# Peptides against a protein of PDB entry 5CWW: the designs that were tried, part 22

Target 1, 194 residues: chain A of PDB entry 5CWW
Amino acid sequence: VPKLQGPFDFDLNPEDEQDDEVELKDIYVIGEKPRVADLMRGEEEELEMMKEDQHNGLSLNIICLLSTSGQVKICLDIDGVEAQWLPPRSKNKRLFAPPPEPPSLLTFQTFDTLKPAEVTPDGWPMFSEDATSPYSFYVTHPAGITYISLTPWVFRLESELQSDSEAGTEFRIDLLAKGQGSERDRIFTQTRTQ

## One batch from the design tools (peptide; made by RFdiffusion4, then SolubleMPNN)

Design b1_p11_3_s1 (from b1_p11_3, 6 letters changed)
Fold by OpenDDE base, seed 2:
Structure b1_p11_3_s1 (fold): chain B 194 residues (1-194), chain A 11 residues (1-11)
Amino acid sequence: as target 1 above (194 residues)
Amino acid sequence: FKTRVDHEAPE
């Protein structure tokens, strides 16, 4: 039986966001790329070609959250949250293990896709994938469609995560978060028929 | 460290 996971703690959440005020409408998950080294055990020549492609995706899961207002929050799963199953009913009540600390998501970026005048109380924005890129997606709202790409920072972040220096990783991630953000393009706007 | 919200919607 699957274990219910959550609540999740959000690290680096914006100062102005009261967690209680954000009505979420959709979630989009970009899974981590499989460790090529574990899958390609025996195909050393293809592994070398794939290492030269610096375009190996992020080794972390990305969790995108979408609010009623069309605000997108990009979160990183640093702890590697895996699907948990309820332990088999083995009688050994480890009754006294402190509850595991709730998994934390790192809030990397937050941005709007709608103008204030486009926000509606009954709005139901949704994510959809881009079949051409694993790190690009669309936000569809009655007011319009916005294309989003994480490619401006994802590969730089992966390069930092693969660095042998564990020291200062959080600081380097903070510098990346303050740098060039996600690409956002409005590809369609619904004309208000007056 | 805290992230900033970008309130500029794309045109």
Scores: peptide ipSAE 0.334, ipTM 0.888, DockQ to the pose 0.709
Fold by OpenDDE base, seed 1:
Structure b1_p11_3_s1 (fold): chain B 194 residues (1-194), chain A 11 residues (1-11)
Amino acid sequence: as target 1 above (194 residues)
Amino acid sequence: FKTRVDHEAPE
């Protein structure tokens, strides 16, 4: 039986956003890149060819949250949230380990996809994948379609996460968050039929 | 550090 997960704590939320005020409409998850080295254990020759061609994706899950207003929140799963199942009822009362602290999501970026005049109270924006890139997606709203790409920072973030220096990692991630944001391009705007 | 919301929607 799957275990219910949550609530999640959101770290580094925008100062002006209380999580309680944002009506979420959709969620889009970009899974962590599989550790090719762990999957290809024993096939060393094929591993070398695959390492060169596979753009090193992020080793963290990315959780994208979409509000009614077309605001996108990009969150990073630092703790590595995995699907949890209820342990089989073993009769041994294993000592109640204190419930693990709720997993935290790091809010990396928050941005709008709609102009204030395009926001409607009954708006239902949705995510859709980009078949050409795992780190790109679309936000579709009745007012228009916005292309989003995380590629400007994802690979840089991965490089920082793989650095042997644990010292200053948080600071470097903060610098990345303040640096080049996600690419956003309005690919379609619905013409108001007058 | 807290992230900032970018309220500039693409044109």
Scores: peptide ipSAE 0.335, ipTM 0.888, DockQ to the pose 0.692
Fold by OpenDDE base, seed 3:
Structure b1_p11_3_s1 (fold): chain B 194 residues (1-194), chain A 11 residues (1-11)
Amino acid sequence: as target 1 above (194 residues)
Amino acid sequence: FKTRVDHEAPE
């Protein structure tokens, strides 16, 4: 049986957003880059061909959160949250392990997909994948559909994470977050038939 | 350091 995970702590959350008012409607998870070297253990020739076209994805999981207002939060799983299962009911060991501290998510980017006039109290926006890219997805709302791509920053962030320089990593990640953000394109708008 | 919220929805 899967274990319920959370709550998550959000690091670098924007000041002006009262977290108490954000009703989440959907979650979209982009898994970390598969260790192709571990998957292709035994097929050296195919590994070389895949290395050239491997715009190497991010080594971190990305957690996207979607609110009723159509706001998207892009969070990075720095701690490497793995799927947890309930321990089998073995009877006896009172492991008084202190409850593990809740994992922290780094809020990398927050942006709106809806105009204020498009926001409805009964709105139920949802994520959907882009079959052509693991780092692109859609937000669908009754008012319209927005395409989102994380590609403008994902590869730069990966290059930073692979750097041996521990010093200033957080600062450089902050600079990346303040740089070129995710691509957003409104691909469909529902015309209010008056 | 806090991330910025981009409130400009795409047109």
Scores: peptide ipSAE 0.334, ipTM 0.888, DockQ to the pose 0.698
Fold by OpenDDE base, seed 4:
Structure b1_p11_3_s1 (fold): chain B 194 residues (1-194), chain A 11 residues (1-11)
Amino acid sequence: as target 1 above (194 residues)
Amino acid sequence: FKTRVDHEAPE
């Protein structure tokens, strides 16, 4: 039986957002790139060729959160949250292990997909994937459809994560977050029939 | 450092 995961702590959450006020409507998860090293165990030459491909995705999971207002939060799973299962009934929980710290998500970017005039109380925005890119997706709302791409930063972030310099990684991620953000394009707008 | 919300929806 899968274990319910959470609560999650959100690091670097926007200053003005009270998490309690944001009603989430959808979640979209972009899984980490396959560990090529684990998949290609024994094929060292092919491993080297695949390492050179800078288009290998992010080694972190990305969790996208969508609110009723059409606001998207892009969160990074820094801790590597894996699917958890309920422990078998027979294993004595070590009664004395402190509860594991809740996993943290790093809020990398928060942005709106709807104009204030398009937000409705009964809005039901939804994510959908882009079949052409694992790092692109759509937000569909009755008011319109917004294309989103994480490609402007995701590969730069991966390059940073693969650097041997562990020191200052968080700072460099913050700089990336303040740099070129996700691409956002309104591909369709529903004409208000007056 | 906290991230900023980008309230500029695409046109």
Scores: peptide ipSAE 0.335, ipTM 0.888, DockQ to the pose 0.690

Design b1_p11_3_s2 (from b1_p11_3, 5 letters changed)
Fold by OpenDDE base, seed 1:
Structure b1_p11_3_s2 (fold): chain B 194 residues (1-194), chain A 11 residues (1-11)
Amino acid sequence: as target 1 above (194 residues)
Amino acid sequence: FKTRVDRTAPE
């Protein structure tokens, strides 16, 4: 039986966002790129071909959160949250394990996809994948469709995570978060038929 | 450090 996970703590959450004020409508997860070297263990020839074509994706899971207002929050799974299962009903309740600390997500970026005049109380924005890129997706709302791409920063972030210098990694991630954000393009706007 | 909300909607 799957274990219910959460709540998650949000590190670096915007000052103006009280967690209680954001009604979430959808979640989109971009899984970490599998280490091709670990999957292709023993197939050296196929490994070389796959290394050339695959731009190395991010080694972290990305959790995208979408609110009723069309606000997108991009979170990074620094702790490596895995799917948890309920332990088998073995009778030995070791009563005394302290509850594990809740997993934390690093809020990397928060942005709007809708203008204030486009926000509706009954709005139900949704994520959808982009078949052309694992790091691109769409936000669909009755007012319009917004294309989003994380590619401007994802590969730079991965390069920083793979650096042998543990020192200053957090600082460099903060600089990336303050730098060039995600690409956002409104590909469709619903014309209000007056 | 806290992230800022970019409230600029795409045009």
Scores: peptide ipSAE 0.401, ipTM 0.905, DockQ to the pose 0.712
Fold by OpenDDE base, seed 4:
Structure b1_p11_3_s2 (fold): chain B 194 residues (1-194), chain A 11 residues (1-11)
Amino acid sequence: as target 1 above (194 residues)
Amino acid sequence: FKTRVDRTAPE
């Protein structure tokens, strides 16, 4: 049985967002790209060729959160949160270990997909994947459909994560977050029949 | 540093 995970702490959350006011409607997870080294363990020659051509996806999980208002939060799993399962009934090792600190998610970007006039109380926005890219997806709302692509920053972020310099990683991520954000295109707008 | 909400409507 899967274990319920959380609560998560959100680092770098927007100042103006009272998390308590944001009703989440959907979640979309972009899994980390498996390390080529882990997949090709034992095939060293193919590993070198694949390193060049692999637009290696992000080595972190991306968690996208969607609110009723059509607001999207893009969060990075910097701690490497893995799926947890309920311990088997038998091993009550009461390790009085202090409860592990809740995993932290880094809020990389927050943006709207709807105009204020399109937000409805009964709006139920949903994520859907883009079959053409693991780092692109759609937000569907009764008012319209928005295409989102994380590609403008994902590969730059991966390059930073692969850098030997562990020092200042968070600072560099913050600089990336302030740079070119996700692509957002309204591909469909529902015409209000007056 | 905290991120900002981008309230710009998608084009």
Scores: peptide ipSAE 0.399, ipTM 0.904, DockQ to the pose 0.629
Fold by OpenDDE base, seed 5:
Structure b1_p11_3_s2 (fold): chain B 194 residues (1-194), chain A 11 residues (1-11)
Amino acid sequence: as target 1 above (194 residues)
Amino acid sequence: FKTRVDRTAPE
């Protein structure tokens, strides 16, 4: 039986976000780049050809959260959260191991997709994938459709994560978060027929 | 470090 995971702690959340006020409507997960080297262990010649074609995606999972207001939160899975299963109902070892620390997600970016006048209490925005890019997606709301691309920062972040320098990584990630953000483009707006 | 909410809607 799968184990329910969470709650998650959100690191670097904005101070002004009372998490209690944000009704989440959808979640979109961009999986980490497959370690082709680990999958093709023993086929060294085929590995070299596939490395060139693989646009070097991010080695971290990205978790996108969408609120009723059309706000998108982009979170990074720094800890590498994996699927967990309930332990088999084995016997009474009451070893009070301290509860494991809750997994943390790094809030990388938070942005709106809707104008305040477009926000409706009954709005149900949803994510959808872009078939052409793993790091691009759409937010669909009754008011319109917004294209989002993470490509402006994903590759720079990956380059940072591949650096052997552990020192200052958090600072450099913070600089990336404050730099060029995700691309956002309103591709469709529903005209309210009066 | 804390991120900021970008409340600018796309046009």
Scores: peptide ipSAE 0.402, ipTM 0.906, DockQ to the pose 0.701
Fold by OpenDDE base, seed 2:
Parts: structure tokens; C-alpha cells; sequence
Structure b1_p11_3_s2 (fold): chain B 194 residues (1-194), chain A 11 residues (1-11)
């Protein structure tokens, strides 16, 4: 039986998020790059060709959250949240294990996709994948469609995560988060027929 | 670090 996971703690949440319960409408998960090396154990020649063509995706899961207002929050799974299953009914309830600390998500970026005049209380924005890129997706709302790409920062972040230098990693990630953000393009706007 | 909300919607 799957274990219910959560709540998640959001690290680096914007100060200006008024405790107004951001009504989340959708979630989109970009899985970590598969360790192809583990899958291709025995095909060394294909592994070399795939290493060259490997647009080296991020080694972390990305969790995108979408609110009713069309706000997107990009979170990084730094703890490596895996699917948890209920432990088998082994009789030894060690009652005294402190509850595991809730998994933390690092809020990397937050941005709007809708103008204030486009926000509706009954709005139901949704994510959809881009079949051409694992790090691009669409936000569809009755007011319009927005293309989003994480490619401006994902590969730079991966380069930092792969660096042997543990020293200053947090500082470099902070610089990346403050640097060039995700690409956002409005590809369609619904004309209000008056 | 604290992230900032970019409230600029794409045109």
C-alpha cells in the first residue's frame, strides 16, 4: 500500500507569500535524468554515443506547482523523495522513532503566467508536457497558453551539482536562482468576445 | 537565499 507523503516543507519560500492559502490546481514533475549507465550495463559502445547526445538533464527531480492565479512555483527535490510504501506489518512498533523530518523542497523560482485582469476565481490552469523537451512545458488557462522552458538554468545547475567542489555550492546555487530565470512566452491569448 | 516572485506576466 502506498504511504501518504507530505506535508512538504518549502525552503526559501518568498517572504511576500501572504499566508493566503495559495490554492494549488495542478502539479507537474520532471523526473531526474535516468542513470543510463545503470540501464546499459554491457553495451559500452552505445553508452559512449548516448553520453555525447545526453543533453545532461538535471540529477534532481523538479516539482512544478500551479495556483489558481496562474502562479508557477519551481521546486527542487534536494532530498531525493522516493515513493514510500507502508512498512510490512512487522509487530515491533518501535513507537519511539522520532517522526522522520518532513522532506524539504527548495523553491528555486516563482513567477506569474497571467495578468491580474486574466485571473478568475474559477480558473483551472493546467500543465501539459512538451514532447520535444523534458525541461519545457505549457500552462493552459482559459485566458491563454504560456510556454515555459527551464533550459536557461537547468544545465548550469547540473554542472554545479556535478562539481567536486562542495565549497561554495550553496552560494553558486543562490547566484543561479538570482540569475537568468525560466523562459516564458505567451503563445496564445484568448480574445474576449465582448 | 530567498527567491523573488516575478509578477511580470509574459506579453
Amino acid sequence: as target 1 above (194 residues)
Amino acid sequence: FKTRVDRTAPE
Scores: peptide ipSAE 0.401, ipTM 0.906, DockQ to the pose 0.720

Design b1_p11_3_s3 (from b1_p11_3, 5 letters changed)
Fold by OpenDDE base, seed 4:
Structure b1_p11_3_s3 (fold): chain B 194 residues (1-194), chain A 11 residues (1-11)
Amino acid sequence: as target 1 above (194 residues)
Amino acid sequence: FKQRVDRTAPA
């Protein structure tokens, strides 16, 4: 049985987050890139071809959070939160080690998918995957459907994470966060029948 | 660095 994980701490939250309890409606997780090198052990030619495909993805998990208002928060799992399973009921009362500090998520981007006039209190926005890209997805709301792609920054971030220079990494990541953001495109808008 | 929320909905 999967273990429930959380709470999570959020680092670098926007200053303008209204103290209003953002009611989350959905979560979408983009897993880290597979260790292709480990999977392709013995297939050197295919490994070289896959390495040349500079689009191998991000070595961090991405956690997308969706609020009732259609706000999307893109978070990076810097700490490497792994899926945990409940241990089989072995009776060893491990002494209450203090609960480990909750894992932190780095807020990379926050953006709206709905206009203020489209926000409804009973709105139920949902994520759905894009079958054509692991770093693209849709937000579906009664008011419309928004396409989102993380591809404008995800590969640049990966290149930064693979850099040998630890010096200035935080600064360069901040520059990436302030640079070209996620692509957003409204692909469908529900016509209000008057 | 604190991020800014992009409150512009896509057109």
Scores: peptide ipSAE 0.340, ipTM 0.889, DockQ to the pose 0.681
Fold by OpenDDE base, seed 3:
Structure b1_p11_3_s3 (fold): chain B 194 residues (1-194), chain A 11 residues (1-11)
Amino acid sequence: as target 1 above (194 residues)
Amino acid sequence: FKQRVDRTAPA
């Protein structure tokens, strides 16, 4: 049986966002780049070929959250949250294991996809994938369609994560978050029929 | 440093 996970703590969440007021409508997850080295245990020749084809994806999961207002929150899974299963009902309840600390997500970026005049109370924005890029996606709303790409920062972030210095990773991520953000392009706008 | 929400509408 899958274990219910959460609540998640959001690190670096904007102060002005009272978590209680943001109604989420959709979630989009970009999985971490597969560790080819772990998959190819025993096949050295295939490992070399896959290293060349390794489109340098991010080694962290990305969790995108979409609100009714068309606000997108980009979160990074720094802790490496994995699917957890309920332990078999073995009688040895380790009574005294402290509850595991809730997994934390790092809020990397928060941005709007809609103009204030386009926001509706009954709006139902949705994510959809871009089949041509794992780090690009669309937000579809009745008012229009917005293309989003994480490519401006994802590869730079990966380069920083691969650096041998474990110390200061959070600080370097914060610097990247303040730099060039995600690309956002409105590719379609619905004409309001008067 | 708390991130600011980018409330700029996409162009």
Scores: peptide ipSAE 0.338, ipTM 0.888, DockQ to the pose 0.645; fails the geometry check
Fold by OpenDDE base, seed 5:
Structure b1_p11_3_s3 (fold): chain B 194 residues (1-194), chain A 11 residues (1-11)
Amino acid sequence: as target 1 above (194 residues)
Amino acid sequence: FKQRVDRTAPA
């Protein structure tokens, strides 16, 4: 039986957003690039071909959160949250182990996809994938459709994660977060016929 | 460091 995971702690969350006021409507997860090298240790030739076809992806999971207002929060799974299963009912729960610290997600970017006038209380925005890119997706709302691409920063972030320099990594990630953000393009707008 | 919410309308 899968273990219920969470709650997650959100690091670098904007102070002004009382998370309590954000009604979450959808979640979109972009999985980490598979470590094909670890899976195919015996087939070096197929590994090289698969490495070339595997566009350089991020080695972290990306978790996108969507609110009723059309706000998107992009979070990074730095801790590498894996699927957990319920431990077998062995009676000897060591009662005295401190509760494990909850996994943390790093909030990388937060942005709106709707204008204030487009926000409706009954709105149900949803994510959908882009079949052409694992790091692009759409937000669909009754008011319109917004294309989002993480490609402007994902590859730069991966390059940073692969760097041997532990010192200043947090600072460089912060610079990436403040730099060129995700691409956003409104591809469709529903005209309210009065 | 506080991240800023980008409230710019999509173009």
Scores: peptide ipSAE 0.340, ipTM 0.888, DockQ to the pose 0.604; fails the geometry check
Fold by OpenDDE base, seed 2:
Structure b1_p11_3_s3 (fold): chain B 194 residues (1-194), chain A 11 residues (1-11)
Amino acid sequence: as target 1 above (194 residues)
Amino acid sequence: FKQRVDRTAPA
């Protein structure tokens, strides 16, 4: 039986966002780059060809959250949240294990996709994938469609995560978060028929 | 460090 996961703690969440005020409508998950080397034990020739074509994706899962207002929150799974299953009913309930600390997500970026005049209380924004890039996607709202790309920072973040310096990783991620953000382009705007 | 919400909508 799958274990219910959550609540998640959001690290570096903006102060102005009371968690209770943001109605989330959709979630989009970009999985970590598969360690192809671990999957292809024994096929050395295909491994070399895949290393060249492997755009070095991020080794962390990315969780994108979309609100009714068209606000996107990009979160990083630093702790490596895995699917948890209920432990088999082994009789020894260690009743007194402190509850595991809730998993934390690092809020990397928060941005709007809609103008204030485009926001509606009954809005149904949705994510959709870009078939050409794992780190690009679309936000569709009745007012329009916005293209989003994480490519300006995702590869830089991966290079920092792969650096042998474990010390200061959080600080370096914070510096990257303050740098160049995600690309955002409005590709379609619905003309309001007056 | 707290992140700022980028409230600029794309053009």
Scores: peptide ipSAE 0.347, ipTM 0.891, DockQ to the pose 0.677; fails the geometry check

Design b1_p11_3_s4 (from b1_p11_3, 6 letters changed)
Fold by OpenDDE base, seed 3:
Structure b1_p11_3_s4 (fold): chain B 194 residues (1-194), chain A 11 residues (1-11)
Amino acid sequence: as target 1 above (194 residues)
Amino acid sequence: FKTRVDREAPE
């Protein structure tokens, strides 16, 4: 039986969030890049072809959170949260391990997909995947559909994570977060029939 | 560092 995970602590959460924007409606997870070397054990020729595609994805899981207001939070799983299962009902070892500290998520970006006039109290925006890219997705709301792509920063972040230089890593990640954000494009807007 | 909220929805 899968174990319920959470709560998660959010690091670097923006201070200026309105309390009304905190209601989450959907979650979308982009898994870390597969360890190609582990998957392709014995297929050296295919491994070389896949290494030439320098556009390997991020080595971290990405957690996307969607609020009722159409706000998207892009969070990075720095701790490497794995799927947890309920321990088998073994009766006898109360290992009084202190409760593990809750895993933390790094809030990398926060952005709106809806105009204030499009936000409705009963709105239920939803994520949907882009079948053509693991780092692109859609936010669907009754007011419209927004395309989102993380590609402007994901590969730069991966390059930083693969760097051997621990010095200034936090500063460089901050520069990435403040740099070119996720691509956002409103692909459909519902015309309010007056 | 703190992340900024981009409140400009795409047109």
Scores: peptide ipSAE 0.335, ipTM 0.892, DockQ to the pose 0.732; fails the geometry check
Fold by OpenDDE base, seed 1:
Structure b1_p11_3_s4 (fold): chain B 194 residues (1-194), chain A 11 residues (1-11)
Amino acid sequence: as target 1 above (194 residues)
Amino acid sequence: FKTRVDREAPE
């Protein structure tokens, strides 16, 4: 039986989050890059060919959150949240393990996809995938469609995560978060029929 | 550090 997960703690949330911006309407998850080395254990020849062609995706899950206002929050799963199952009824629950701390999501970026005049109280923006890239997606709202790409930073972040130097990793991630943001392009705007 | 909201929607 699947275990219910959550609540999640959000680290590095914006200070100026208004309560109205917190009403989430959709969630989009970009799974971590499969560890090809772990999957291809025993097929060394195919592993070399696949390593070159596999664009090195992020080794972290990305959780995208979409509000009614069209605000997108990009969160990183630093703790590696996996699907949890109820343990079999083992009589020996180690009653003395402190409850695990709730998993934390790192808020990497937050941005708007709608102009203030396009925001409606009954707005229901939705995510949709881009078939051409796992790190690109669309936000569809009645006012328009916005293309989003995480590619400007995701590969740089992966390079930092794979660095042997634990020292300054948090600082470098903060610099990446403050640097080049996600690409955003309004590909369609609904003309108000007067 | 806290992230900032980029409130500039694409045109």
Scores: peptide ipSAE 0.332, ipTM 0.890, DockQ to the pose 0.720
Fold by OpenDDE base, seed 2:
Structure b1_p11_3_s4 (fold): chain B 194 residues (1-194), chain A 11 residues (1-11)
Amino acid sequence: as target 1 above (194 residues)
Amino acid sequence: FKTRVDREAPE
């Protein structure tokens, strides 16, 4: 039986998030790319060609959260949250192991997709995938559709994660988070019929 | 470190 996971702690949460219960409406997960080296065991020539493709995706899962207000939160799974199963009913595992610390998600970016005048209390924004890119998606709301692309920073982040220097990784990620953000384009706006 | 909220919606 799958184990219910959560709650998740959010690291680096924005200062301006008032503790107002952000009502989440949708979640979108971009899975980590499989380690090419583990899959291509025995095809060394194809592995070299795939290493030259600097477009190897991020080695971390990306978790996107969408609120009723059309706010998107981009989170990184640094701890590598794996699917957990309920331990088999083996009688003897000690009741007294402290619960493992809840997994933390790193909040990388937070942004709005709706103008304040477009926000409705009954709004139900939703994510949808872009079939042309694993790091692009759409936010659909009754007021309009917004295209989002993570490509401006994802490949730079991956290059930093693959660096042999564990020292200063957090600092370099912070610099990336303060740099060029995700691309956001309003591709459709619903005309308010007065 | 804390991230900033970008409150500018795309046009």
Scores: peptide ipSAE 0.339, ipTM 0.893, DockQ to the pose 0.701
Fold by OpenDDE base, seed 4:
Structure b1_p11_3_s4 (fold): chain B 194 residues (1-194), chain A 11 residues (1-11)
Amino acid sequence: as target 1 above (194 residues)
Amino acid sequence: FKTRVDREAPE
Protein backbone atom coordinates (compact mmCIF):
# COMPACT_ATOMS: atom_id res chain seq x y z
CA VAL B 1 0.00 0.00 0.00
CA PRO B 2 1.45 3.39 -0.92
CA LYS B 3 2.28 5.57 2.05
CA LEU B 4 0.76 9.00 2.07
CA GLN B 5 3.68 11.39 1.92
CA GLY B 6 3.77 14.82 3.47
CA PRO B 7 3.46 17.30 4.84
CA PHE B 8 6.19 18.89 2.78
CA ASP B 9 8.12 21.86 3.99
CA PHE B 10 8.53 24.59 1.43
CA ASP B 11 11.88 26.27 1.47
CA LEU B 12 12.26 29.73 -0.04
CA ASN B 13 8.50 30.19 -0.18
CA PRO B 14 7.46 33.73 -1.13
CA GLU B 15 7.10 36.09 1.81
CA ASP B 16 3.73 37.35 0.63
CA GLU B 17 2.15 33.95 0.40
CA GLN B 18 -0.26 33.10 3.07
CA ASP B 19 -0.08 29.37 2.42
CA ASP B 20 -3.45 29.08 4.13
CA GLU B 21 -5.14 31.08 1.35
CA VAL B 22 -3.80 29.05 -1.56
CA GLU B 23 -6.17 26.31 -2.54
CA LEU B 24 -4.31 23.90 -4.78
CA LYS B 25 -6.26 22.50 -7.72
CA ASP B 26 -3.66 20.51 -9.57
CA ILE B 27 -0.17 19.07 -9.32
CA TYR B 28 2.19 18.36 -12.18
CA VAL B 29 5.35 16.36 -11.62
CA ILE B 30 8.29 16.36 -13.97
CA GLY B 31 10.29 13.33 -13.00
CA GLU B 32 14.04 13.37 -12.87
CA LYS B 33 15.73 12.02 -15.93
CA PRO B 34 17.00 8.58 -15.20
CA ARG B 35 20.74 8.68 -14.96
CA VAL B 36 21.70 7.14 -18.24
CA ALA B 37 24.69 5.76 -16.39
CA ASP B 38 22.33 3.74 -14.23
CA LEU B 39 20.27 2.54 -17.19
CA MET B 40 23.26 1.76 -19.39
CA ARG B 41 25.24 -0.04 -16.76
CA GLY B 42 27.44 -2.31 -18.86
CA GLU B 43 27.33 -0.44 -22.18
CA GLU B 44 30.07 2.15 -21.64
CA GLU B 45 30.57 3.03 -25.32
CA GLU B 46 26.92 3.76 -25.92
CA LEU B 47 26.89 5.74 -22.69
CA GLU B 48 29.44 8.22 -24.00
CA MET B 49 27.54 8.80 -27.23
CA MET B 50 24.33 9.32 -25.33
CA LYS B 51 26.02 11.76 -22.93
CA GLU B 52 26.67 14.18 -25.77
CA ASP B 53 23.08 14.05 -26.99
CA GLN B 54 21.89 14.22 -23.42
CA HIS B 55 20.33 17.45 -23.11
CA ASN B 56 20.30 15.82 -19.72
CA GLY B 57 17.23 17.00 -18.01
CA LEU B 58 17.29 17.87 -14.39
CA SER B 59 18.42 15.17 -11.99
CA LEU B 60 15.78 16.45 -9.57
CA ASN B 61 12.06 15.99 -9.66
CA ILE B 62 10.12 19.15 -10.32
CA ILE B 63 6.79 19.55 -8.59
CA CYS B 64 4.48 22.15 -10.04
CA LEU B 65 1.57 23.29 -7.91
CA LEU B 66 -1.42 25.11 -9.34
CA SER B 67 -3.86 27.16 -7.30
CA THR B 68 -7.44 28.18 -8.03
CA SER B 69 -6.12 31.65 -8.82
CA GLY B 70 -3.89 30.26 -11.56
CA GLN B 71 -0.77 30.73 -9.50
CA VAL B 72 1.95 28.22 -10.26
CA LYS B 73 4.63 27.21 -7.82
CA ILE B 74 7.65 25.48 -9.24
CA CYS B 75 9.22 23.36 -6.54
CA LEU B 76 12.40 21.34 -6.65
CA ASP B 77 12.72 18.04 -4.89
CA ILE B 78 16.23 18.40 -3.56
CA ASP B 79 15.90 15.56 -1.09
CA GLY B 80 14.91 13.04 -3.74
CA VAL B 81 11.44 12.14 -2.53
CA GLU B 82 10.76 8.61 -3.57
CA ALA B 83 7.51 6.75 -3.47
CA GLN B 84 7.18 5.30 -0.02
CA TRP B 85 5.31 2.20 0.89
CA LEU B 86 3.77 1.33 4.19
CA PRO B 87 6.21 -0.78 6.14
CA PRO B 88 5.24 -4.42 6.31
CA ARG B 89 3.24 -5.01 9.49
CA SER B 90 5.78 -7.47 10.83
CA LYS B 91 8.90 -5.33 11.10
CA ASN B 92 9.36 -3.80 14.51
CA LYS B 93 9.32 -0.08 13.94
CA ARG B 94 12.46 0.97 15.71
CA LEU B 95 10.41 2.92 18.23
CA PHE B 96 13.47 5.00 18.96
CA ALA B 97 14.28 6.35 15.53
CA PRO B 98 13.50 10.04 15.53
CA PRO B 99 10.67 10.71 13.13
CA PRO B 100 12.23 11.35 9.75
CA GLU B 101 12.40 15.03 9.02
CA PRO B 102 9.59 15.98 6.68
CA PRO B 103 10.78 16.14 3.12
CA SER B 104 11.48 19.65 1.94
CA LEU B 105 10.67 21.16 -1.40
CA LEU B 106 12.56 24.15 -2.63
CA THR B 107 10.23 26.76 -4.08
CA PHE B 108 12.19 27.87 -7.10
CA GLN B 109 9.64 30.15 -8.71
CA THR B 110 6.10 31.36 -8.16
CA PHE B 111 4.13 33.11 -10.86
CA ASP B 112 0.62 33.91 -11.99
CA THR B 113 -0.95 32.66 -15.20
CA LEU B 114 -4.17 34.64 -14.85
CA LYS B 115 -4.84 38.32 -14.61
CA PRO B 116 -6.76 39.36 -11.50
CA ALA B 117 -9.86 39.98 -13.61
CA GLU B 118 -9.72 36.42 -14.98
CA VAL B 119 -9.63 34.78 -11.56
CA THR B 120 -12.95 33.26 -10.60
CA PRO B 121 -13.92 31.63 -7.30
CA ASP B 122 -15.05 28.54 -9.15
CA GLY B 123 -12.03 28.43 -11.41
CA TRP B 124 -10.53 25.02 -12.10
CA PRO B 125 -7.15 25.49 -13.73
CA MET B 126 -5.40 22.32 -14.80
CA PHE B 127 -2.00 21.26 -16.00
CA SER B 128 -1.48 19.55 -19.30
CA GLU B 129 1.66 18.08 -20.77
CA ASP B 130 3.53 19.41 -23.75
CA ALA B 131 4.23 16.41 -25.92
CA THR B 132 7.25 18.16 -27.44
CA SER B 133 9.18 18.85 -24.25
CA PRO B 134 9.29 17.24 -20.82
CA TYR B 135 10.06 20.64 -19.29
CA SER B 136 7.16 22.45 -20.87
CA PHE B 137 3.49 22.32 -20.03
CA TYR B 138 0.24 24.22 -20.24
CA VAL B 139 -2.06 25.70 -17.68
CA THR B 140 -5.61 25.54 -18.92
CA HIS B 141 -8.28 27.74 -17.40
CA PRO B 142 -11.70 28.83 -18.68
CA ALA B 143 -10.18 32.28 -19.24
CA GLY B 144 -7.28 31.04 -21.32
CA ILE B 145 -4.35 28.74 -21.88
CA THR B 146 -0.82 29.58 -20.80
CA TYR B 147 2.26 27.84 -22.10
CA ILE B 148 5.04 27.40 -19.57
CA SER B 149 8.60 26.31 -20.22
CA LEU B 150 11.20 25.59 -17.59
CA THR B 151 13.94 25.22 -20.20
CA PRO B 152 15.46 28.68 -19.55
CA TRP B 153 16.83 27.51 -16.20
CA VAL B 154 16.56 23.71 -16.00
CA PHE B 155 19.73 22.99 -17.92
CA ARG B 156 21.66 25.63 -16.03
CA LEU B 157 20.47 24.18 -12.78
CA GLU B 158 21.52 20.71 -13.84
CA SER B 159 24.96 22.00 -14.72
CA GLU B 160 25.24 23.44 -11.23
CA LEU B 161 24.06 20.20 -9.63
CA GLN B 162 26.63 18.23 -11.58
CA SER B 163 29.41 20.49 -10.43
CA ASP B 164 31.66 18.88 -7.83
CA SER B 165 31.33 21.99 -5.72
CA GLU B 166 28.74 21.16 -3.09
CA ALA B 167 29.57 24.42 -1.38
CA GLY B 168 27.21 27.23 -2.22
CA THR B 169 24.74 25.12 -4.21
CA GLU B 170 21.80 26.73 -2.45
CA PHE B 171 23.21 30.16 -3.17
CA ARG B 172 23.71 29.33 -6.83
CA ILE B 173 20.16 28.00 -7.05
CA ASP B 174 18.93 31.25 -5.51
CA LEU B 175 20.86 33.17 -8.16
CA LEU B 176 19.27 31.05 -10.85
CA ALA B 177 15.84 31.66 -9.36
CA LYS B 178 16.47 35.42 -9.51
CA GLY B 179 17.78 35.18 -13.06
CA GLN B 180 15.93 34.21 -16.19
CA GLY B 181 12.70 32.63 -15.02
CA SER B 182 10.36 30.23 -16.72
CA GLU B 183 8.95 31.21 -20.07
CA ARG B 184 5.25 32.06 -19.90
CA ASP B 185 3.17 32.70 -22.97
CA ARG B 186 -0.57 33.15 -23.19
CA ILE B 187 -1.43 31.09 -26.25
CA PHE B 188 -5.19 31.48 -25.98
CA THR B 189 -7.49 33.95 -24.29
CA GLN B 190 -11.18 33.36 -24.06
CA THR B 191 -12.98 36.44 -25.26
CA ARG B 192 -15.59 37.46 -22.75
CA THR B 193 -18.77 37.40 -24.68
CA GLN B 194 -20.30 40.57 -23.38
CA PHE A 1 16.40 34.34 0.48
CA LYS A 2 12.74 33.99 -0.45
CA THR A 3 11.50 33.86 -4.00
CA ARG A 4 9.19 36.57 -5.29
CA VAL A 5 5.81 36.00 -6.77
CA ASP A 6 5.75 37.18 -10.33
CA ARG A 7 2.24 38.57 -10.57
CA GLU A 8 2.60 39.68 -14.15
CA ALA A 9 0.48 37.26 -16.10
CA PRO A 10 1.47 36.98 -19.75
CA GLU A 11 -0.59 38.94 -22.12
Scores: peptide ipSAE 0.339, ipTM 0.892, DockQ to the pose 0.693

